# Ledger of designs, part 74: peptides against a protein of PDB entry 5Z08

Target 1, 168 residues: chain A of PDB entry 5Z08
Amino acid sequence: RQKDEWAKKTSSLMKQLDWFIGEHLGAMLAAEELGGPVVGELMEIDPDDLSAGFNAHGKLKKATSQPDLDRRQRRIDDIWGPQDEQGQAHKRKRGADEALAASAEMRDLIEQLMNKLVEAGGDNSATYVEIPRESAAARFLVRSKVAMFHPNDARRLRLVDFGRDLDD
Target 2, 222 residues: chain B of PDB entry 5Z08
Amino acid sequence: GLPRLIDAIEEASKIPAKRRQTPIKPTIEKLTTHLYTHGASPDSLLRLADLLTLRNHLDQASLAAITRNLYPSSTVSDEVVLRFIGALGHGQLKPTLALQALFLRWLVMVYHLLENPGVLGQVYGVLFDLLDTAAIRPQLCHLLALVTRRKHVRPFRIQAILTLSRQTGGDPNLTGLLRVFKNYYPEIIVGDATKGRASAFKHPDPQWRQHLDEIQQRRSEA

## One batch from the design tools (peptide; made by RFdiffusion4, then SolubleMPNN)

Design b2_p13_1_s1 (from b2_p13_1, 5 letters changed)
Fold by OpenDDE base, seed 4:
Structure b2_p13_1_s1 (fold): chain B 168 residues (1-168), chain C 222 residues (1-222), chain A 13 residues (1-13)
Amino acid sequence: as target 1 above (168 residues)
Amino acid sequence: as target 2 above (222 residues)
Amino acid sequence: KPTFYEALREALE
């Protein structure tokens, strides 16, 4: 029963989050990945847009995380790298979808984090997802205090378990 | 054609000015002349956005000249917009603040040609957080004035503008933006900040607008 | 403990 309620809450949460990612967050994350301003330093989540899930008015700590320049650097490398003629057409398709790609990356990361949280059955050590890079998505979740890095390994990210402290 | 000019400039941008075999200025002049005459297609516009926003060996005068002649012949894609937004703020790899101000001015002038104006609304928070950067504030406030919707007008942003207005001695651009906020929430008590001069956010360059309209009209007849 | 949503909201704020 509790697992089913958790699954339903998670599903509802994921739908709302998916909407938010698609409508708002994806473009901002894409901008950050391109070396733009950092997402979430002063992001007002419209309480109306997130009212179904996000009710805490906590002071966002200005995490001055440096924007992930990896996508920008890759694009520089794509533009400035040896023009192998054949690869340009496929690479152009990736650029048009930067917001979509950022959205997809965020969705995938959240899904992995949620799945690990469920699978761990309450073992915090088993809730870590290995991230291939410190993405704008990962940094955003950490700034959000929704996720945290492993104290000794910045390649490991986990959700903050907000549910357990009700039973402690 | 325009693609060949962009190819030549892209190649030259990879090489430091002192190591170039040929001066780039004549090619930049040909590009800017072509842009002035015909505008840039969506594909060319994206390539030019990359040249303008990514760190390369082009000089600031050339980048500014391209930006001043960056007439879209068609629409402006979300991807192009996001390139310019990604170029904003402080950082060693970012364009100069002077060039960023030109980008913001450009976004204001082409706002009506965006394929999806909502894309700027999605990055509203990102833009708003840059208001403390004095060098880009005038153009940033103008862009925010165009982009602002009821959903963006929140108590914390009102307070942020009021605080920044006090800190800046009542910057007229901030006062102008606060007036835009009041259009959505008339009850916003704008204290002493509104007693000052406000920017009217007039079109930055009427001649540029007229020339853009001429380029756009040729597309509709084609 | 802030809910996942509360924490995301705080980070998006």
Scores: peptide ipSAE 0.028, ipTM 0.251, DockQ to the pose 0.064; fails the geometry check
Fold by OpenDDE base, seed 5:
Structure b2_p13_1_s1 (fold): chain B 168 residues (1-168), chain C 222 residues (1-222), chain A 13 residues (1-13)
Amino acid sequence: as target 1 above (168 residues)
Amino acid sequence: as target 2 above (222 residues)
Amino acid sequence: KPTFYEALREALE
């Protein structure tokens, strides 16, 4: 009974989370990766705004032609550099693509974290996911107190075990 | 006296070294000796700040020597502080980055003598936006560590430092600044980029501090 | 203790 109720609650929450990731969180995470504000300061980021980039103050910059550097790790020169008015349409598409990529990364990370939690069968040492990089997604989950880094290895991330009280 | 030495250097600063009738080096040596012995009054500090920050024909070695001996005999005014802050960054009219690093170091060492420490908090954004400039970053982080208050610790600045830390391979000065930020917001995740050695932001020159204290004590006895 | 769900919900609110 409790497992079924937990499963239903989990499923419902996952649907809500998936929606939230797709509609809002992806764009915010993309903004953070691009040197924008940390998730929680800007409640509404238009994907079009992501294309313009952010100044050192996390405010929208006017559109500069940035070279195809690793899009998620903008160089500081690109974040802080002067802005030229080049093609708005390519930039809008880029912002949307970054939001989609951030959404996909968040979804994948959550899925991995949940799968490891299930597979571990209560062994906290086995619940860690190896993350290739410290992403905005990973940082968000830790700030949200839903995940934690391994105390000795920040490449290892796990869900906070909230469920121990359900098996008792 | 000090004002006459400053007058002579101001006049010489208007003329290219090759066109000067007399070498300025002996006058600079007299100035630096005087500064070392007596310090600079608020009025003299302002004049010297202009000589150091405005484009003139003084050589870099002379400017550095003046800066290294720029002991305040009293307080440091907001105007003096703002001259040095205005001299920071890139531009043909700005001092060299090496000299800017000396100015930032000086501001760190005289921070306790500022008439209004809040003036640096007002220009916090200007200082923060220069963190990408590697040549001044060590001293800039130290100054920011002194100046930072809760109001300055914003998520965008946290993210900017984190990004810069990743790009620089974990600059210890940036890690040190992030630790200062974390004092105001413990929930700041420093991540792998900050597991490295952080700068402790120790006083840059203990001997300079001691000599400054001696100059300041003479004022209290007068 | 807020459940994972409560913590996530609180973070999403």
Scores: peptide ipSAE 0.025, ipTM 0.270, DockQ to the pose 0.175; fails the geometry check
Fold by OpenDDE base, seed 2:
Structure b2_p13_1_s1 (fold): chain B 168 residues (1-168), chain C 222 residues (1-222), chain A 13 residues (1-13)
Amino acid sequence: as target 1 above (168 residues)
Amino acid sequence: as target 2 above (222 residues)
Amino acid sequence: KPTFYEALREALE
């Protein structure tokens, strides 16, 4: 019963997270990788709001409206874009490609983290995923208090087990 | 005069300390006293830069003493600057990191006397790539804070500083450099890395500055 | 057991 509720809550959270990754987070992570704003600082998403959004009820507080992301991406492109017209089209395409890549990386990382958590069967030492690099995705998860690095090895990342807070 | 002292030190630098017929320390003391009193001409600066940056048999204490008294009496040429920049980094043929930190400190203190300040902007990448070297990072960040222009502030460098700031637990010198970057692009959101204390990049040695000014004033009166 | 992604895909569908 508790495993099924946890699975349902996790599934609901993952649906919301997948939507958020595709619609918003991918572009913001791409912006961070390009030396733009750190995800979560520009979003007045208080790490507490992301952590609060991942509360036991799985309600991601509605990501602030698309217009601000487009404005931000445009602003980053305006700041770092070559001034030449041909450079803008190539940059838009590159920005879209980078957003897709960042979305894919975040999805893959979350999958690995969740798979390790399930496989570990409660052994916290077995829940670590080895990450090839400290990506914007990895950093976002840590800032959001959804993941943590191994205390002695920044190449190892694990999910914070939110399931424990449901049993207390 | 200064040229004869440099000649004697150059000859001694070719010989291992154990094989020298005469102690070099008295000659180094005469050189440093002369430099403190009169400064170094552009020609003398170049010769001293070679002694400081090229591998030779001079001891570290002597090299440090020369560097601490390396007052320019005039301007600092691009060639002199490039000698010191070329001496930075890791390698068996490079000066010690402690001596490299003194060179960077010197470049900060004489920055206003460079014949062409733009020369440092041309080697900006070389300087920037050394930020991971903890032993020279404080002086390197200070120099980069002086040298940085809009053209140097690039996405990959912003990311590199942010990454390094996280890895170092928020080094105040990196935070200071990020603030310089933000002056050119206010939209740079520097994450939690900049919530920390930033270095103000104050002059490294006010007494050295005052003494340099006294040496430079004597040039204007001549 | 469907992989987390398969479960996520099935749940997104």
Scores: peptide ipSAE 0.026, ipTM 0.268, DockQ to the pose 0.040
Fold by OpenDDE base, seed 1:
Structure b2_p13_1_s1 (fold): chain B 168 residues (1-168), chain C 222 residues (1-222), chain A 13 residues (1-13)
Amino acid sequence: as target 1 above (168 residues)
Amino acid sequence: as target 2 above (222 residues)
Amino acid sequence: KPTFYEALREALE
């Protein structure tokens, strides 16, 4: 029963995270990778908007596009794009493509981190994922205190083991 | 005169210190005294830039003393600037990082005397790529703060500064440079990495500035 | 300890 509830909660949270990555975080990570603002503490993501995204039945409510995040992203896109109308269209397309790429990278990284955590069976030494680069995604997870780099190897990233406190 | 002093030093620079018939130090002292009193003409500056930037047998103390007294009596040519820029970075043929820091400091102090300030903008990438070199970073950030224009503020450079700022624990010089970038793009969010004190990039040596101004005024009266 | 998701939420808040 508890495992099933944990699995359901985890599944629900993963869906929430996947949505958040796709709708918001991907664009912001792409902006960071493109040399825009760092994703972090100054994101007034209204907690209510994160919470509003999911109904009581776990169905993804289309969170109303926070107009301010979209406006910030548009501003970043407007800053770095060619000034010409064709350039703006290409810039918007490039921004969308970069956001999709960043979303995919974040999803893949989280999946790898979670898989390693499960596979390690409690061995912290086996929970590290080798990352090819210090991505905006990796940095975000570290800033979020969700992941940690290996103390001696910045190419190794692991999830913070939040579960150890459940067994104690 | 100054040309004869430079000639003597150029010849001495070709010979190892142990094989010199005469000590070079008295000639260096005469040179630095002359430079302090009269400054260096454009032609003399070029010759001195070669002595400072090219590998030779001059000791580091002599090179540093010349650099500290390298007052232009007039303008600084693109050629002189490019000699100093070419001397930056890592390599067996390059000057020491300590001397490179003095060159960057000198470029900051004479920036207003450049015949073409745009020359530094043309080599902006070369300068920017050296920000990882800790020994020259303070002076390099100051020079970049003067040189930076909107065309230089690019996404990859913003990201590079942000990354390097994190790696250095928020170097105040990098934070200062990032503030310069933010003047062109106010929407750049610097995050917690820049909660630190930014450098104000004040003039490195007010006394040197005053003395330079005195030398420059004598030229306008002649 | 906050769950991974709680920590992520807090970092996103």
Scores: peptide ipSAE 0.026, ipTM 0.269, DockQ to the pose 0.044

Design b2_p13_1_s2 (from b2_p13_1, 6 letters changed)
Fold by OpenDDE base, seed 4:
Structure b2_p13_1_s2 (fold): chain B 168 residues (1-168), chain C 222 residues (1-222), chain A 13 residues (1-13)
Amino acid sequence: as target 1 above (168 residues)
Amino acid sequence: as target 2 above (222 residues)
Amino acid sequence: KPTFYEGLRLALE
């Protein structure tokens, strides 16, 4: 009975988290990755707004596409370039794609963190996930006090084990 | 002593130069000589910070001379730091941009004497938002290079520097600051902004540093 | 203990 209730609660929480990631957090994380505001400063970001890019203050700027070969530099430049009409449709699609990518990254990161926590069997040293970059997703989890970086290696991230802190 | 010199200058600062009974220049020269020889205590630093940052009737040459001789004999308090930070930017009541550049240079040169270096990290946003002000940008970038920690390196600030670097034609000070950011996040793609010359943020005045060290050494022996 | 992953997968299904 208690295991089934726990499983149901966990399932419900995961569904809510997935919904939150897909509907809200992905766009906000994408905005942060694109040089927008930190998640929590803007509660609603339209994917269309993401495509326009942000000013130095994290406010939306309308950007034009210049063809720079570096995909990431293109992302920065496409986010911040001048406004031409044909560029707007490509930008909206790009903003949506970045939100989807951020959502996928967040889901994958949570999955890895949770799997490592289970696999570690209570060994905190084994709970770390190697992250390729300090993503908006990783920063969000740390800021939310859900995850922690390794004290000596910011490429290693683990979930905070809230269950242990209650038994101490 | 130094307090009496400050008293005289404070009183003179309330009166327009044309209405003063006595020239203030000899008193300023005595003050700067005293500061050069002995430095300023924390209490004297606070009083001098107010004279330098608050609107008064002192001439720009006198204010600059005081700032150039503002050697701390001890530590620099948060309150002193905040007076100088509060004086930055545009406004009718603020010091000239030339004087603000001297304040920023001073903060760079005394950074190791701050009682709490973290105070500058707390006002990081205020400092960062002034990067568009060309007149203070060189010293501001240098100060930010000292103050920057991982928590300050945010995507919006990276992008702000990149944008401003493009707008300025690749200001070497901005390139230098971006390199500091890249030390915390090596994956930062700086594009053409980092292909240019970067400032090395060398100490602004080696002679001033040496003289400060001599003043500070006298304190440790006392 | 169902792996958090299994719980997440089951919740996302």
Scores: peptide ipSAE 0.017, ipTM 0.290, DockQ to the pose 0.129; fails the geometry check
Fold by OpenDDE base, seed 5:
Structure b2_p13_1_s2 (fold): chain B 168 residues (1-168), chain C 222 residues (1-222), chain A 13 residues (1-13)
Amino acid sequence: as target 1 above (168 residues)
Amino acid sequence: as target 2 above (222 residues)
Amino acid sequence: KPTFYEGLRLALE
């Protein structure tokens, strides 16, 4: 009975999480990756409000492209650059693509973190996922106190095991 | 006069201290006294900026003393500003980071005397990219707080400050700069980073300001 | 103590 209720609650929460990631969090994470607001206590950033606020003062002259700017940084300039009409549709599509990418990254990260937690069988040292980069997704999970970095290695992330104190 | 003092210091700056026939310290003291009393003209400021920013054989104490007494008697040209900006960062030919911090502090204190404040906005990227340099960060954030306009507040810079804020454990100067950014884009969620202690970016030296004002007033009466 | 899922729920609420 308790296991089944737990499984149902877990399934429901996973569905809600998946929905939240897809509908809201992905866009916010994409905005953060694009150097927008950090997903913090104020969750209600309408993606449309973010787009509207940045549209008005467009004429940034071409700063000399330093070649080695991270691929995401170029995407930021592309997203926040002056919107010509044809550029708006492409920017909306790019924004949607970045939101989808951020959503996918968050989903994958959560899945990895959960899998490692299950596989570790109670060994905290085995619960760490190696993250290739400090993503908006990773940062969000840490800020939300859902995950924590390894104290000595910021490339290692684990879920906060809130449940362990129940079996001791 | 001031030009002759600068000439003597320029010549001495080419020679290692151990090889100088005469101690330069008395000439530096005369220069700093003159600067304190009368300020520096635009031409003198340019020459002094070169002495301060170019690699020479002047000791750090002398360079710091000149910088502390670098009162403009008039305006500050773009050329003078660019000399100081060009002296920032890491490199064997660059001034020490301690001296760079004094230059940034000076730029903050004379910001209202710039002939074209927009010049700093043009080099905003150069300034911003130095935020990771801890030794100059406090003064750099203060200068950026003065210079920042809506056009400079870009997503990548927001993210860069946020990342650096996390890495530094919430440097109050970075928090202060983020608040400036938030004034242009209120929707910037600066989570716990804005809840922390932020620098108010107060004038670095009120006495220096007062003395500068006295020097500037004498110009308006002449 | 809130379970991981409760923590996640609280973070999502």
Scores: peptide ipSAE 0.019, ipTM 0.283, DockQ to the pose 0.051; fails the geometry check
Fold by OpenDDE base, seed 2:
Structure b2_p13_1_s2 (fold): chain B 168 residues (1-168), chain C 222 residues (1-222), chain A 13 residues (1-13)
Amino acid sequence: as target 1 above (168 residues)
Amino acid sequence: as target 2 above (222 residues)
Amino acid sequence: KPTFYEGLRLALE
């Protein structure tokens, strides 16, 4: 009975997390990865409010920067730039695609972190996931104190084990 | 005069030190003494910028000594600025990173004498892309702090500094630059990156500033 | 017994 209740609570929490990632966090993480504001200091900032702050005064003259910087800047401008009326649909679609990608990355990272924690069987050295890059997702988890980097290797991330501290 | 000293150094710079008939050090000392006393005219500054930035056979100590005494007697042209900017970064034909740091420091110290400060704004991207180069980052951040305008504060640059700040363990110079960015856009959420220790970007050399002011005053009286 | 994490994986699938 207690294990079943715990499993139900966990399932409910995971569904809530998945919803939060899909509806809110994904877009914010995508914005951060593209060079927008950092997620997690003000949980109450509506993504729309964040977009509005950048929109007002930035006549983005197209500086011919390097192609990769230009792509990121275009993506940011597409997500956060002044929405000129005619380009809104394509910009919204691109923003949605980046939000979906960020959501997928966050889900995958959480899954890997949790799987490693289980597989480690209490060995803290085996709980680390190798991350290919410092993503907005990884940074968010660290800022939220849900995950931590290896002290000597910023490519290794692990979950903070809250359960051990309760059983001791 | 200064032009003749520059001529002699230009000729010597074409020849490896071991093959020079005459030691260059006495001529460098005469040059640096002259620069310290009188400063450099715009024409002399351009010639000296070429000596400092182009690959030649001058030793690093001589190049550093010239840079430390590179007092403008007048204004600094866009051409001179662009020579120093072009010398930045990695490459076999570029000056050492130590010398590049001195060039950036010089640009900070003479910023108020630029004929067109906007020239640095035009090359802002080039400067910004060099922030990952640790050896020049302190002076580069200081220069960027002076040059940054609202048009340069872009989301991708905010994120680039934030990322680099994390990777560097919160370099105070990057924190200082983020604060400059936040002054243009107070709504920028930079996290704890701005709460840390930041560089104040104080004048790098007050004595050099005072001596520059003395040289500049003599020109106004002539 | 499905481990907590198997339940989590099933909830994420």
Scores: peptide ipSAE 0.015, ipTM 0.274, DockQ to the pose 0.072
Fold by OpenDDE base, seed 1:
Structure b2_p13_1_s2 (fold): chain B 168 residues (1-168), chain C 222 residues (1-222), chain A 13 residues (1-13)
Amino acid sequence: as target 1 above (168 residues)
Amino acid sequence: as target 2 above (222 residues)
Amino acid sequence: KPTFYEGLRLALE
């Protein structure tokens, strides 16, 4: 019974995380990779607050009716994309493609981190994933205190084991 | 004259200090005095750039003294600029980081005398990739602030500065460079990285500038 | 041991 409830809770959390990555986080990570605002400087960002976007000062704008992520993405696209009318459609498509790519990268990274945690069987030294670069995804996980770098090797990332810190 | 002094120093630079028959310091002092009084011609600048950037047996104090007195009497060629740029970074054959910082400072101070200012724009990537080197970062940011044009402001470079700014705890020089980038794209959201103290990139040495102007004026009268 | 993705897939299914 408890294992089944835990499995259901884990499943629900993973669905919520996948949704969050796809709907919100992917676009923000793509924006960061494109030289936009840094994600996760705010400890408690309500998804609605994230949708409200950030002003030029990096402060959360009050939620206006249109998701500011789209406005920010449009701004990034307007800044860096080709200026021609055909360029706007290509810009939007490119922005969407980059958001999808960032979402995929985040999902893959989370998967690797969780798999390593399970495989390690309690050996902290075996929980590290080698990352090819310090991506926006990796930085986000570290800033959110979900992951940490190896103290001596910034190419190695692991999940924070909150369960162990409670038992010590 | 200056060419004979350079000849003597070039020959001495090939020999370890302990094996030199004569002390080089008096010749270095004569060179620096001559440079201070008359400046260096384009040909002399190239020869001095080689002495400063190529590995030789000259001591760091002598190299620094030459660099501090490296007043151009005329323009600075692309070749001279490229010698100094090629001397930047890590490597066993590279000058010390302290000397590299002096070279970058020199490039800032003589930027207006470059025959082709665009040459620095062509090597912009090389300069930008060295921003992680803390010892040269202040002067490097200042040079990049002068060199940066709209074509250089790219998403990946904005991200790189933002990342490095976080890692350095908000280095004022990086904040200053981000502000330069923002001047080309005001709509870029850089977050709190620009709220901190930024370098104003003021001229590094007003006295050196004034003396350079005096040397340059004498050429226009000749 | 099911991969995390297999676990996720199984959980999503």
Scores: peptide ipSAE 0.015, ipTM 0.286, DockQ to the pose 0.043

